# Peptides against a protein of PDB entry 3ESW, part 203

Target 1, 322 residues: chain A of PDB entry 3ESW
Amino acid sequence: NNIDFDSIAKMLLIKYKDFILSKFKKAAPVENIRFQNLVHTNQFAQGVLGQSQHLCTVYDNPSWHSIVLETLDLDLIYKNVDKEFAKDGHAEGENIYTDYLVKELLRYFKQDFFKWCNKPDCNHCGQNTSENMTPLGSQGPNGEESKFNCGTVEIYKCNRCGNITRFPRYNDPIKLLETRKGRCGEWCNLFTLILKSFGLDVRYVWNREDHVWCEYFSNFLNRWVHVDSCEQSFDQPYIYSINWNKKMSYCIAFGKDGVVDVSKRYILQNELPRDQIKEEDLKFLCQFITKRLRYSLNDDEIYQLACRDEQEQIELIRGKTQ

## One batch from the design tools (peptide; made by RFdiffusion4, then SolubleMPNN)

Design b2_p25_1_s2 (from b2_p25_1, 12 letters changed)
Fold by OpenDDE base, seed 5:
Structure b2_p25_1_s2 (fold): chain B 322 residues (1-322), chain A 25 residues (1-25)
Amino acid sequence: as target 1 above (322 residues)
Amino acid sequence: SFIEKLRKENEEAFKKNIEEYLKSL
């Protein structure tokens, strides 16, 4: 009997798809109870849930995307991308153009657009006066600052003129298009929106040890790529553990399609105790939130994302980002 | 040019992603 291998392969693929899709069906009552108990009893789990409710969806805003594209020098950006693509891109195929775009956006953002603000300049003395600024502490936002999702305002006194300068820590990324300054939080917030405004698949990565960065999904590399706007860094996940010798416990990625523990990509040495939650409970939490984010997707979208998730998990286990 | 085609395809993909997102809201 000639075994029709093609018919068997098609049937196996259908059964595999059905199996994958079955995992993304509505959560069982026992899973809902486990989730509710976990977020009510574990502070770290509650924090991850709270972050997911904001970071997974806030950057999906077409009005914000339009404002970003109207604010950036698109002619300069595309001119530089075209120039770099013309050197190397013809040999590697069309998908590499997006990698050149992200690299140029990193350059443009750091060099031409946004500024690091360790201390603000004195509002009275003008530019290059940050050296004269003494921190007095932090306070809540005033009525104007509160319009732009401001949680805290750093207060500085000028040693030269004695005037007070306010440095509001805005969480509204549209306000950051105007202010064009901040620290890692403001950098990552606005840069995440910028990448989303080019139609890219982007995740916001939160590190428990007070740093934040992005990942984007490269269609050329067929994986998630580390992107740090502060460092103008592309595909260098090792910079924190190796170059900075940073000690870290958790790195959690937040995107529209899921929440993923990406600690294995970034924590290569100097690992701090992972004592905030059980590993099984963190894995369950990320999977449960990811399922909820995908409830409105069709079967083909769910299947494609599940295949991408499996490839990422294999990558993270093998330690082969290269 | 090939580059102009890629830029246009990227802009069209971007517009399509915005339109799909607007339909999801």
Scores: peptide ipSAE 0.007, ipTM 0.290, DockQ to the pose 0.059
Fold by OpenDDE base, seed 2:
Structure b2_p25_1_s2 (fold): chain B 322 residues (1-322), chain A 25 residues (1-25)
Amino acid sequence: as target 1 above (322 residues)
Amino acid sequence: SFIEKLRKENEEAFKKNIEEYLKSL
């Protein structure tokens, strides 16, 4: 009997697809109980859930995308992308153009658009007066600041004129298009929205040790690519562990289609104790949230995302992240 | 990075000044 290997392969592929899809069906009652118990008993799990409720959905706003595209100098951006793409050759195919776009957006954002704010300038003394600013503490937002999802306001006194300057920590990325200044939080928040506004697959990466960055899914590289707007960095996941010698415990990526522990991509040395949650519980939590985020997707979308997830897990295990 | 150094210096300065401010209250 000639084993019809093609028929067997097709049958195995169907069964494999069905198996993958079965994992994304509605959670069993036992999984729901485990999830509820975990988020009620573990503060880190509650934090990851809370972040997912915001970061996985907030950037999928078409009105915000329009405002971003209307605010950016698109003519300059595309002119620069076209110029760099033409130098390196059209031979690499159309998919590499998006990598050039992200690289130009990193350049444009850091050099032309947004400013690092260590300390604010004095509102009375004007520009380049941040050296004269002494931090006094933080306060709650006033009635105007509260309109822009402000969680806290840093208060500074000018050593020269004695006046108080407020530095609101706005979480509204549309307000950040106006203010054009901040720290890693504001940079990553607005830059995540910018990348999303170009229709890109983007994740927000939260590091427990007070840093945040993006990941972009490159169709050319066929993987998630490290993107740090603060550093103008593309595909340099090693910069934190190696170049900064930063000690880290957790890096969690938040996207519309999932929550993923990406610690293995970024924590290459100087790993801090991972004592905030059991590894099995963190894995369960990320999978459970990811499953919930995919409930409205069709079977083909679920399958394609599951294949992407598997490829990422293989990449993370093999240490092939450059 | 330069940014991390600035951040650390700012957080330490901010924390210290908050502690001093709270002691003055």
Scores: peptide ipSAE 0.007, ipTM 0.316, DockQ to the pose 0.010
Fold by OpenDDE base, seed 1:
Structure b2_p25_1_s2 (fold): chain B 322 residues (1-322), chain A 25 residues (1-25)
Amino acid sequence: as target 1 above (322 residues)
Amino acid sequence: SFIEKLRKENEEAFKKNIEEYLKSL
């Protein structure tokens, strides 16, 4: 009997698709109970949920994208991208152009646009006076600072003139287009919005050990790519664990289509105890939030994203990006 | 789209794995 292997393979593929889609159907009552219990009993889980409610959606704002594109020197950016693409990109095909764009945005942001602020300059003495600044502590925002999603204001006294300078830690990325200064939080916040404004698929990566960065989905490389605006770094996930010898416990990626534990991409050595939540509960939490973020998608979109998720999980297990 | 390409690659890999499995039977 000539076994019609093609017919059997097609039937098994349909069953496989149905199985994948079944994971993204509306949560069962038992899953909802497990989720509610987890976020009410585990502080780390509550923190991940709280971050997801902001970071997964806040950057999907067309009005903000327009403001960003109007603020950046697009002529300079595209001139530089076209120049670099003309040297090496034609041999690799059109899909590599977006990688050149992200690399130029990293250059432009660090070199031309944004400033690292360890200490502010004195408002009275002017530029390059940060060496004269003594920290006095932190306080809540005033009435003006509160308009721009400011939770904390660092206070500094100038040793030269004795005046007080305020450094508001703004969380409004549109205000950061004006101030053009900050630390890793402000850098990553605005740079995530910048990448989103070019229509890119971007995740915000939170590290528990006080650092943050981005991931960009490269159509050329067919994977998530590490992007750090502070370091002008593209596809160097090892820099924290190897180059900095940083000890880390958790790296969580937040995007419009999901929440993913990406710790395996970045924690290559010096792993700190992962004692904040059970591994099974963290996996469940990320999957549950991801499922909720995909509730409005059609079956084809869900299946496509699930295939991407499986490829990422295989990559993370095999250490292929390391 | 990239997603369509990934889908196609995964479908092709799955079909190949199924064909290899069925040939082993």
Scores: peptide ipSAE 0.025, ipTM 0.413, DockQ to the pose 0.068; fails the geometry check
Fold by OpenDDE base, seed 3:
Structure b2_p25_1_s2 (fold): chain B 322 residues (1-322), chain A 25 residues (1-25)
Amino acid sequence: as target 1 above (322 residues)
Amino acid sequence: SFIEKLRKENEEAFKKNIEEYLKSL
């Protein structure tokens, strides 16, 4: 009796697909109750939910993508990508081209486009005067600043001329295309939008210890890749824990297709207490939000994303053993 | 526990190997 191993394999695949798809069906009443109780009783869970409501969808704006592509020097970007791609002997159509694009976007953004702003320049004295600026504190936005999703404005006095300079902390990434300056928040916000404007799969990573960065899904590497615009960093998840010796507790990735605890990728040493939520409740929360984000997707899309999620979980476990 | 971690890693490695095999068919 020749066991038709191919028929058995196909049957097992169908059953496995059905099992995976069953996890993404509409939430049971018990899951909804657990979710509601968690977000009402746990402040960290409420924060993750609030962030997901913004960060998972805000960058999926075709109008913003058009404005970004019209603002960037695309000729320079593609010229540099093509140059580096050709140097390494790659042919057109290889999936690795997108990795070269992201690396050039990191270079272009840091070197040519955006500026780090620890302190603003004096509006009266001009460029390279930030050393003369004394912080006076923060205040709410004025009527003009409030148009660009500004939560706070840092106030500085020039020690040379005595004039006041305002540094609005804009959350509108389109306004950041004009201002072209900020700290990690503004850098990551605009750079996330830039990557999304090229049609890339991108997540915004929030670290509880006051840093933010991106992840890009590389089709060539077949995994999520660390991307930090502030550092011009590609695939260097170790820079925070190892190079900076940064202490961290949580890193949460927010994307259109899900919310994922990526702490295992970035917290390699100096782990702070994870005491804000139970690990089981955080896992449940991320899965529940992810499930909601996928409710409109078809079975094939859900299955492909679930396979991607499983591969990421395997990677995150194995990476702690290397 | 270390044993629970190893067990989970082995189960995940097994799943990956099955998925890779099944993609080769």
Scores: peptide ipSAE 0.000, ipTM 0.313, DockQ to the pose 0.058

Design b2_p25_1_s3 (from b2_p25_1, 11 letters changed)
Fold by OpenDDE base, seed 3:
Structure b2_p25_1_s3 (fold): chain B 322 residues (1-322), chain A 25 residues (1-25)
Amino acid sequence: as target 1 above (322 residues)
Amino acid sequence: ERIKKLQEENKKKFKENIEKYLKSL
């Protein structure tokens, strides 16, 4: 009796696909109740939900993508990508070109385009005067600043001329294309939009301990890759825990297709207490939001994303054992 | 050659997106 292993394999694949798809069906009443109770009773859960409502969708704006692509020196970027790609002689990897593009975008953004702003320069004294600036505190935005989704304005006095300089903390990434300066928040915000404008799969990673970065899905590496625009870093998830010796509790990734606890990728040592939410409730929350984000997708898209999610979960488990 | 083609296709796509945007202004 020749066991038709091909027929059995096909049948198992169908059953597996159906099982995966069943997880992404409309939430049961009990899941909705659990979600509502969790978001109403847990401040961390409410924060994750609030961030997901913004970060999962805001960067999927075609008009913004066009403005970004018009603003960047694409000729320089592609010239540099082509140059670095040609050196490595990669004959076989269409998908590796995107990794070179992301690496060049990191270089271009940090070296040529955007500036770190710990303190602003004095508006009266000009460039390289930030050392003369004393913080006076923060204020609400004025009428002009409020047009660009400004939550707070840091106020500085120049020790040399006595004039006041305002540093608006803009959340509008299009305004950041003009201002070309900020801290980790502004850097990550605009850089996330830049990567999205190139049609890349990108997540915004929020760390509870006051840092933010990106992840890019590399088709060449077949995984999510750490990307930090502030550090010009590609595939170095260890930089925070190891190089900075940073203590961290939570890293949450926000993308169009899901919300994922990626803490295991970045928290390699110096783990702070994870006491803000029960681990099971956080897992449930991320899965529930992810399920909602995928409600409009077809069965094949849902299945492909679910397979990618499973691969990521396996990676995150193995990475703690290496 | 295939990689060069993909690079050229990507460059072309982004150029076309910019041109489309500029025509919509």
Scores: peptide ipSAE 0.020, ipTM 0.553, DockQ to the pose 0.032
Fold by OpenDDE base, seed 4:
Structure b2_p25_1_s3 (fold): chain B 322 residues (1-322), chain A 25 residues (1-25)
Amino acid sequence: as target 1 above (322 residues)
Amino acid sequence: ERIKKLQEENKKKFKENIEKYLKSL
C-alpha cells in the first residue's frame, strides 16, 4: 500500500485551513455576551475597545496617504534608501528594500522632518526660546485648534516677553505635517500614518505607562518589527525594558487586521502588576476584536493572517526575535 | 532590475495617489 503522503499532506492542510477559518466565523451568542459583559464591567477592556475603534482604521485613509507623500521629500528618501541598499548589495533579495525604506523613514523623520517638543518656542521671541517658557497648565482647544482634533492645549508663558504660547496637542496627523513638532503621541501618530502611506503593514503600539510606538511587518524578516520614531529605532524591542529600565504592564498593538497583546515582546524585565484585567479576558478581548476586524476578508486573507498570528504567538512565547 | 521595477512601481503608485488627490481638489 503506497501511502500517498502528498495526498495525506494536502488533506491535512485543507482540514487545518478549515479549522482555522472556523475560528474566524461570526462570534457565537455566548462570545458576544462575554464581550459585552467584559467591556461594560472592565475599564481597561473598554479602553482597549475604544482605542481599537480609532487606531485600527484611522490610518487607512487614501487622501491622507496622498497628502503625506506630497509633503515628504521622496527624492531624498529614495536616494538615501538606494544608497544604503547599494552598500549591502542585493544578496538578501528584494524584500529587504522595505526594511531599508523604514530605516530611512526613521532617519528622515527624526533628523530632517519632525521635532521633539518638551516646551514650545515662544511665538514672539522665535526659534530656540523654549528654555524661557514656563508652563501655566492645560486648557481646552479654541475654535481653530478644535478643527484639528485637538483634545488639550498646553499653555506656556515666555519669561522674556511675557507673551502666551499655546502648544495644541493635535491628534489630526495632517495638522502634524504642518506643525512638525510634538511628543511621543504626535511622533507615533504621524509616523504611523507615514508608514501606512508607503503601503506598509503597520500597528500602533500603546503602552499603559505613557509611551507609544509602531510595529511594521517586515516581509524580509517575516515578522513584526519594533519601530520607534522618537528613538530612530528599528528592531530594538528591548530598549524600554533593558536600556531605559522602564517598568511596564501592558503593550497593546492596534492594526487594521487585529489587536494583539505584544507585552511579551517589550516587557523583558521590571514587569508591573498586570491587574487591570484577567489574562484570559484580555486574550479573549483581543481575539474578539481581531475577529470583528477580519469579518470582511476572504478565506485566503483570513488564513494568511491566522498563520501570521500563530507565528507571532510562537515568537512571543519563545522570547527570541528570530 | 526588479528592485528598480519595485521602486518604479512604488513611485508610480505614489504618483497615481498624488494625481488622484490633485484631481479630487
Scores: peptide ipSAE 0.018, ipTM 0.563, DockQ to the pose 0.032
Fold by OpenDDE base, seed 5:
Structure b2_p25_1_s3 (fold): chain B 322 residues (1-322), chain A 25 residues (1-25)
Amino acid sequence: as target 1 above (322 residues)
Amino acid sequence: ERIKKLQEENKKKFKENIEKYLKSL
């Protein structure tokens, strides 16, 4: 009896696809009740849901992508990408060019485009006067600042001229294309939009211990890649735990196609207590939000994303055993 | 329409740069 292994393999693939698709069907009534109870009773779960409602969708704006591409020096960027791609000379195909693009965008953003702002310059004294600035505290936005999704304004007094300088913490990434300055929040916000404007698969990573960064899905590496615009860092997830000796409890990635606990990628040592939510409830929450984000996708898209999710989970498990 | 055009021009420039490089090998 010649076992037709090809027919068996095809049948197994069909059954596996159907099994995966069954997980992404409409949530059962019991899952909806569990989700509602979790979000109403757990503050951390409510925070993750609130962030997902913004971060998973806000960057999918074609108008913003156009404004970004009109604002950046695309000729310089592509010239530098082409130059670095030509040096490495490797027949590694079309997919590696995107990694060179992300590396150049990191360089361009940090070196040529955006500035770190610990303290603002004095509006009266001009450039390179931040050393003369004394913090007075924070206040709510004025009527002009409120137009650009500003939650808070830091207030500084100049020790030289006595004038007040306002540093609005804008959350509108289009306003950040004008101001071209900020801290980790402004850097990550605008850089996430920049990567999205090139049509890349990008996630925003929130760390509970006051840092934020990106992940990019590399088709060349066939995985999610750590990207920090503040550090000009590509594929260095260890920098926080090892280089900074940072203590962390949670890292949550927010993308158009899902919400994922990526803590295992970044928390390599000095783990803080994960006491904000039960591990099973966090896993359920991320899966439930991810399922909801995929409701409009077709069966082939759902299957491809589910295969990607399983590969990422295997990676996150194996990384603890090396 | 202008937004589609810029994304298409950027995708086209990206594709043309890749194709130009692949032809130089």
Scores: peptide ipSAE 0.024, ipTM 0.562, DockQ to the pose 0.055
Fold by OpenDDE base, seed 2:
Order: sequence, then structure tokens, then C-alpha cells
Structure b2_p25_1_s3 (fold): chain B 322 residues (1-322), chain A 25 residues (1-25)
Amino acid sequence: as target 1 above (322 residues)
Amino acid sequence: ERIKKLQEENKKKFKENIEKYLKSL
């Protein structure tokens, strides 16, 4: 009896695909009850849900992508990408070119496009006057600032002229294309939109300990790659735990296709207590939100994403990102 | 709730400080 190993392999692949697809079927009533109870009783879970409702979908706006591409110096960007790609002599094709593009976008964004704003310059005294600025606190947006999804406005007094300068914390990334300044929140927000505008698979990573960054899916590396616009950092997930000696508890990635606890990629030492939610409940929450985000996808899309999820989980367990 | 309360308290205190400053001009 010649065991047709090819026929068995095909049957196993079909059964495996069906098994994977079965996980993405509509949630059972018991799962919906568990989800509702979790988000109503756990503040951290409610926060993750609230962030997912914004961050997983807001960047999938074709009109915003057009505005971004019209605003950036694409000729400079592609010229620099082509130049660096040509130096390395990589015949390895289209996939590695995207890694060079992301590296150039990091350079361009930090060096040529966006500015760090610890304190604003005085609106009256002009440029390079931030040293004269004293924080008075934070207030709500005015009628103009509120048009650009502004949650808070930091207010500063100039020690030289006595005038008040407003630093609105805009969440509208299109307004950030105009203002071209901010802190980690504004940097990550606009840079996430920039990467999305180039058609890349991108996630927004939220750290509970007041930092945010991106991940992009490299087709060349066949994995999620750490990307920090503030640091001009590509594939350096260790910078927070090792270089900064930062203490962290949670890192959650938000993308169009899922919500993932990526804490294991970034929290390499100095782990803070993970006391905000039970680990099983966080895992359930992320899986439940991910399942909801995939409800409209076809079977092939669901299967491909599930394969990526499995590889990422293996990577996160094995610590192979070093 | 505690973060919202802190945000509201900061907003209130800040409004009072701005109003005090504007009255001192």
C-alpha cells in the first residue's frame, strides 16, 4: 500500500485551514458575555478596547494617504532610497527595497520634516525661545483647536515678554502635517499614517509607561519590525529595556487586522508588575478584538493572517528578534 | 475615573491660574 504522502499532506493542510478558519467564526454567546463583563469591570480592558476602536481603523483613510503623499518630498525620498539600495548591490529584489524605504522615511521624518517639541517657542519672541518658556499647566481646546481633534492644550508663559503661548496636543495627523512638531504621541501618530500611506502593513504600539512607536511588517524579514520615528530606529526593540533601562509592564500593538500583546518583544528586563488585568483575560481580549476586526475578511485573508500570527507568537516565545 | 478627576482638577486649577494672571495684567 503506497501511502500517498502527498494526498495525506493535502488533507492535513485542508483540515488545518478549516481548523484555523473555525477560530474566526462569529463569537459564541459565552465569549460575548465574557467580553462585555471584562470591558465593564476592568479599566485596562476598557482602555485597550477604546484604543482599538480608534487606532485599528483611523489610518485606513485613502484621502489622508493622498494628502500625505502630496505633502512629502517623494522625489528626495525615492532618490535617497535608490542611492542606498544601489550602494549595497542587493539583487535580492523588491522586498528588501521596502526596508530601505522605511529607513529613509525614518531619516527624512526626523531630519527634514518633523521637530521635537519639549516646550514651544514663544509666539511673540519667535524661533529658538523655548528656553524662556514656563509651563502654566493644561486646559481644554478653544473653538479653533477643537476642529483638529485636540484633547488638551499645554500653556506656557514667556519669561521674557510675559505672553502666553499655546501648545495644542493635536490628534488629527493632517493637522500635524502643518504644525510639524510634537512629542512621542504626535511623532508616532503622523509617522504611522505616513507608513500606511505607502501601502505598508503597520501597527501602532502603545506602552503603558508613556511611550509609543510603530511596527511594520517586513516582507524581506518576514516579521514585524520595530520602528521608532522619535529615535530614527529600525529593528531595535531592545532600546527601551536595555539602552534606556526603562521599566515597562505592557506593550500593545494596534493594527487594522488585530490587537497583539507585544510586551515580550520590548520588555527584556526591569519588568513592572502586570497587575492591571489577568494574563488570560488580556489574551482573551486581544484575540476577541482581533476576531472582530477580521469578520469581513475572506477565508484566504484570514488564513494568511493566522499564519503570520502563529509565526509572531513563535518568535515572541523564542526571543529570536535578537 | 481617577484620571478623569485629575484631568478635571488640573483644568479647573489652570483656568483659575489663567484668570488670576489675566486679572493681574
Scores: peptide ipSAE 0.000, ipTM 0.224, DockQ to the pose 0.008

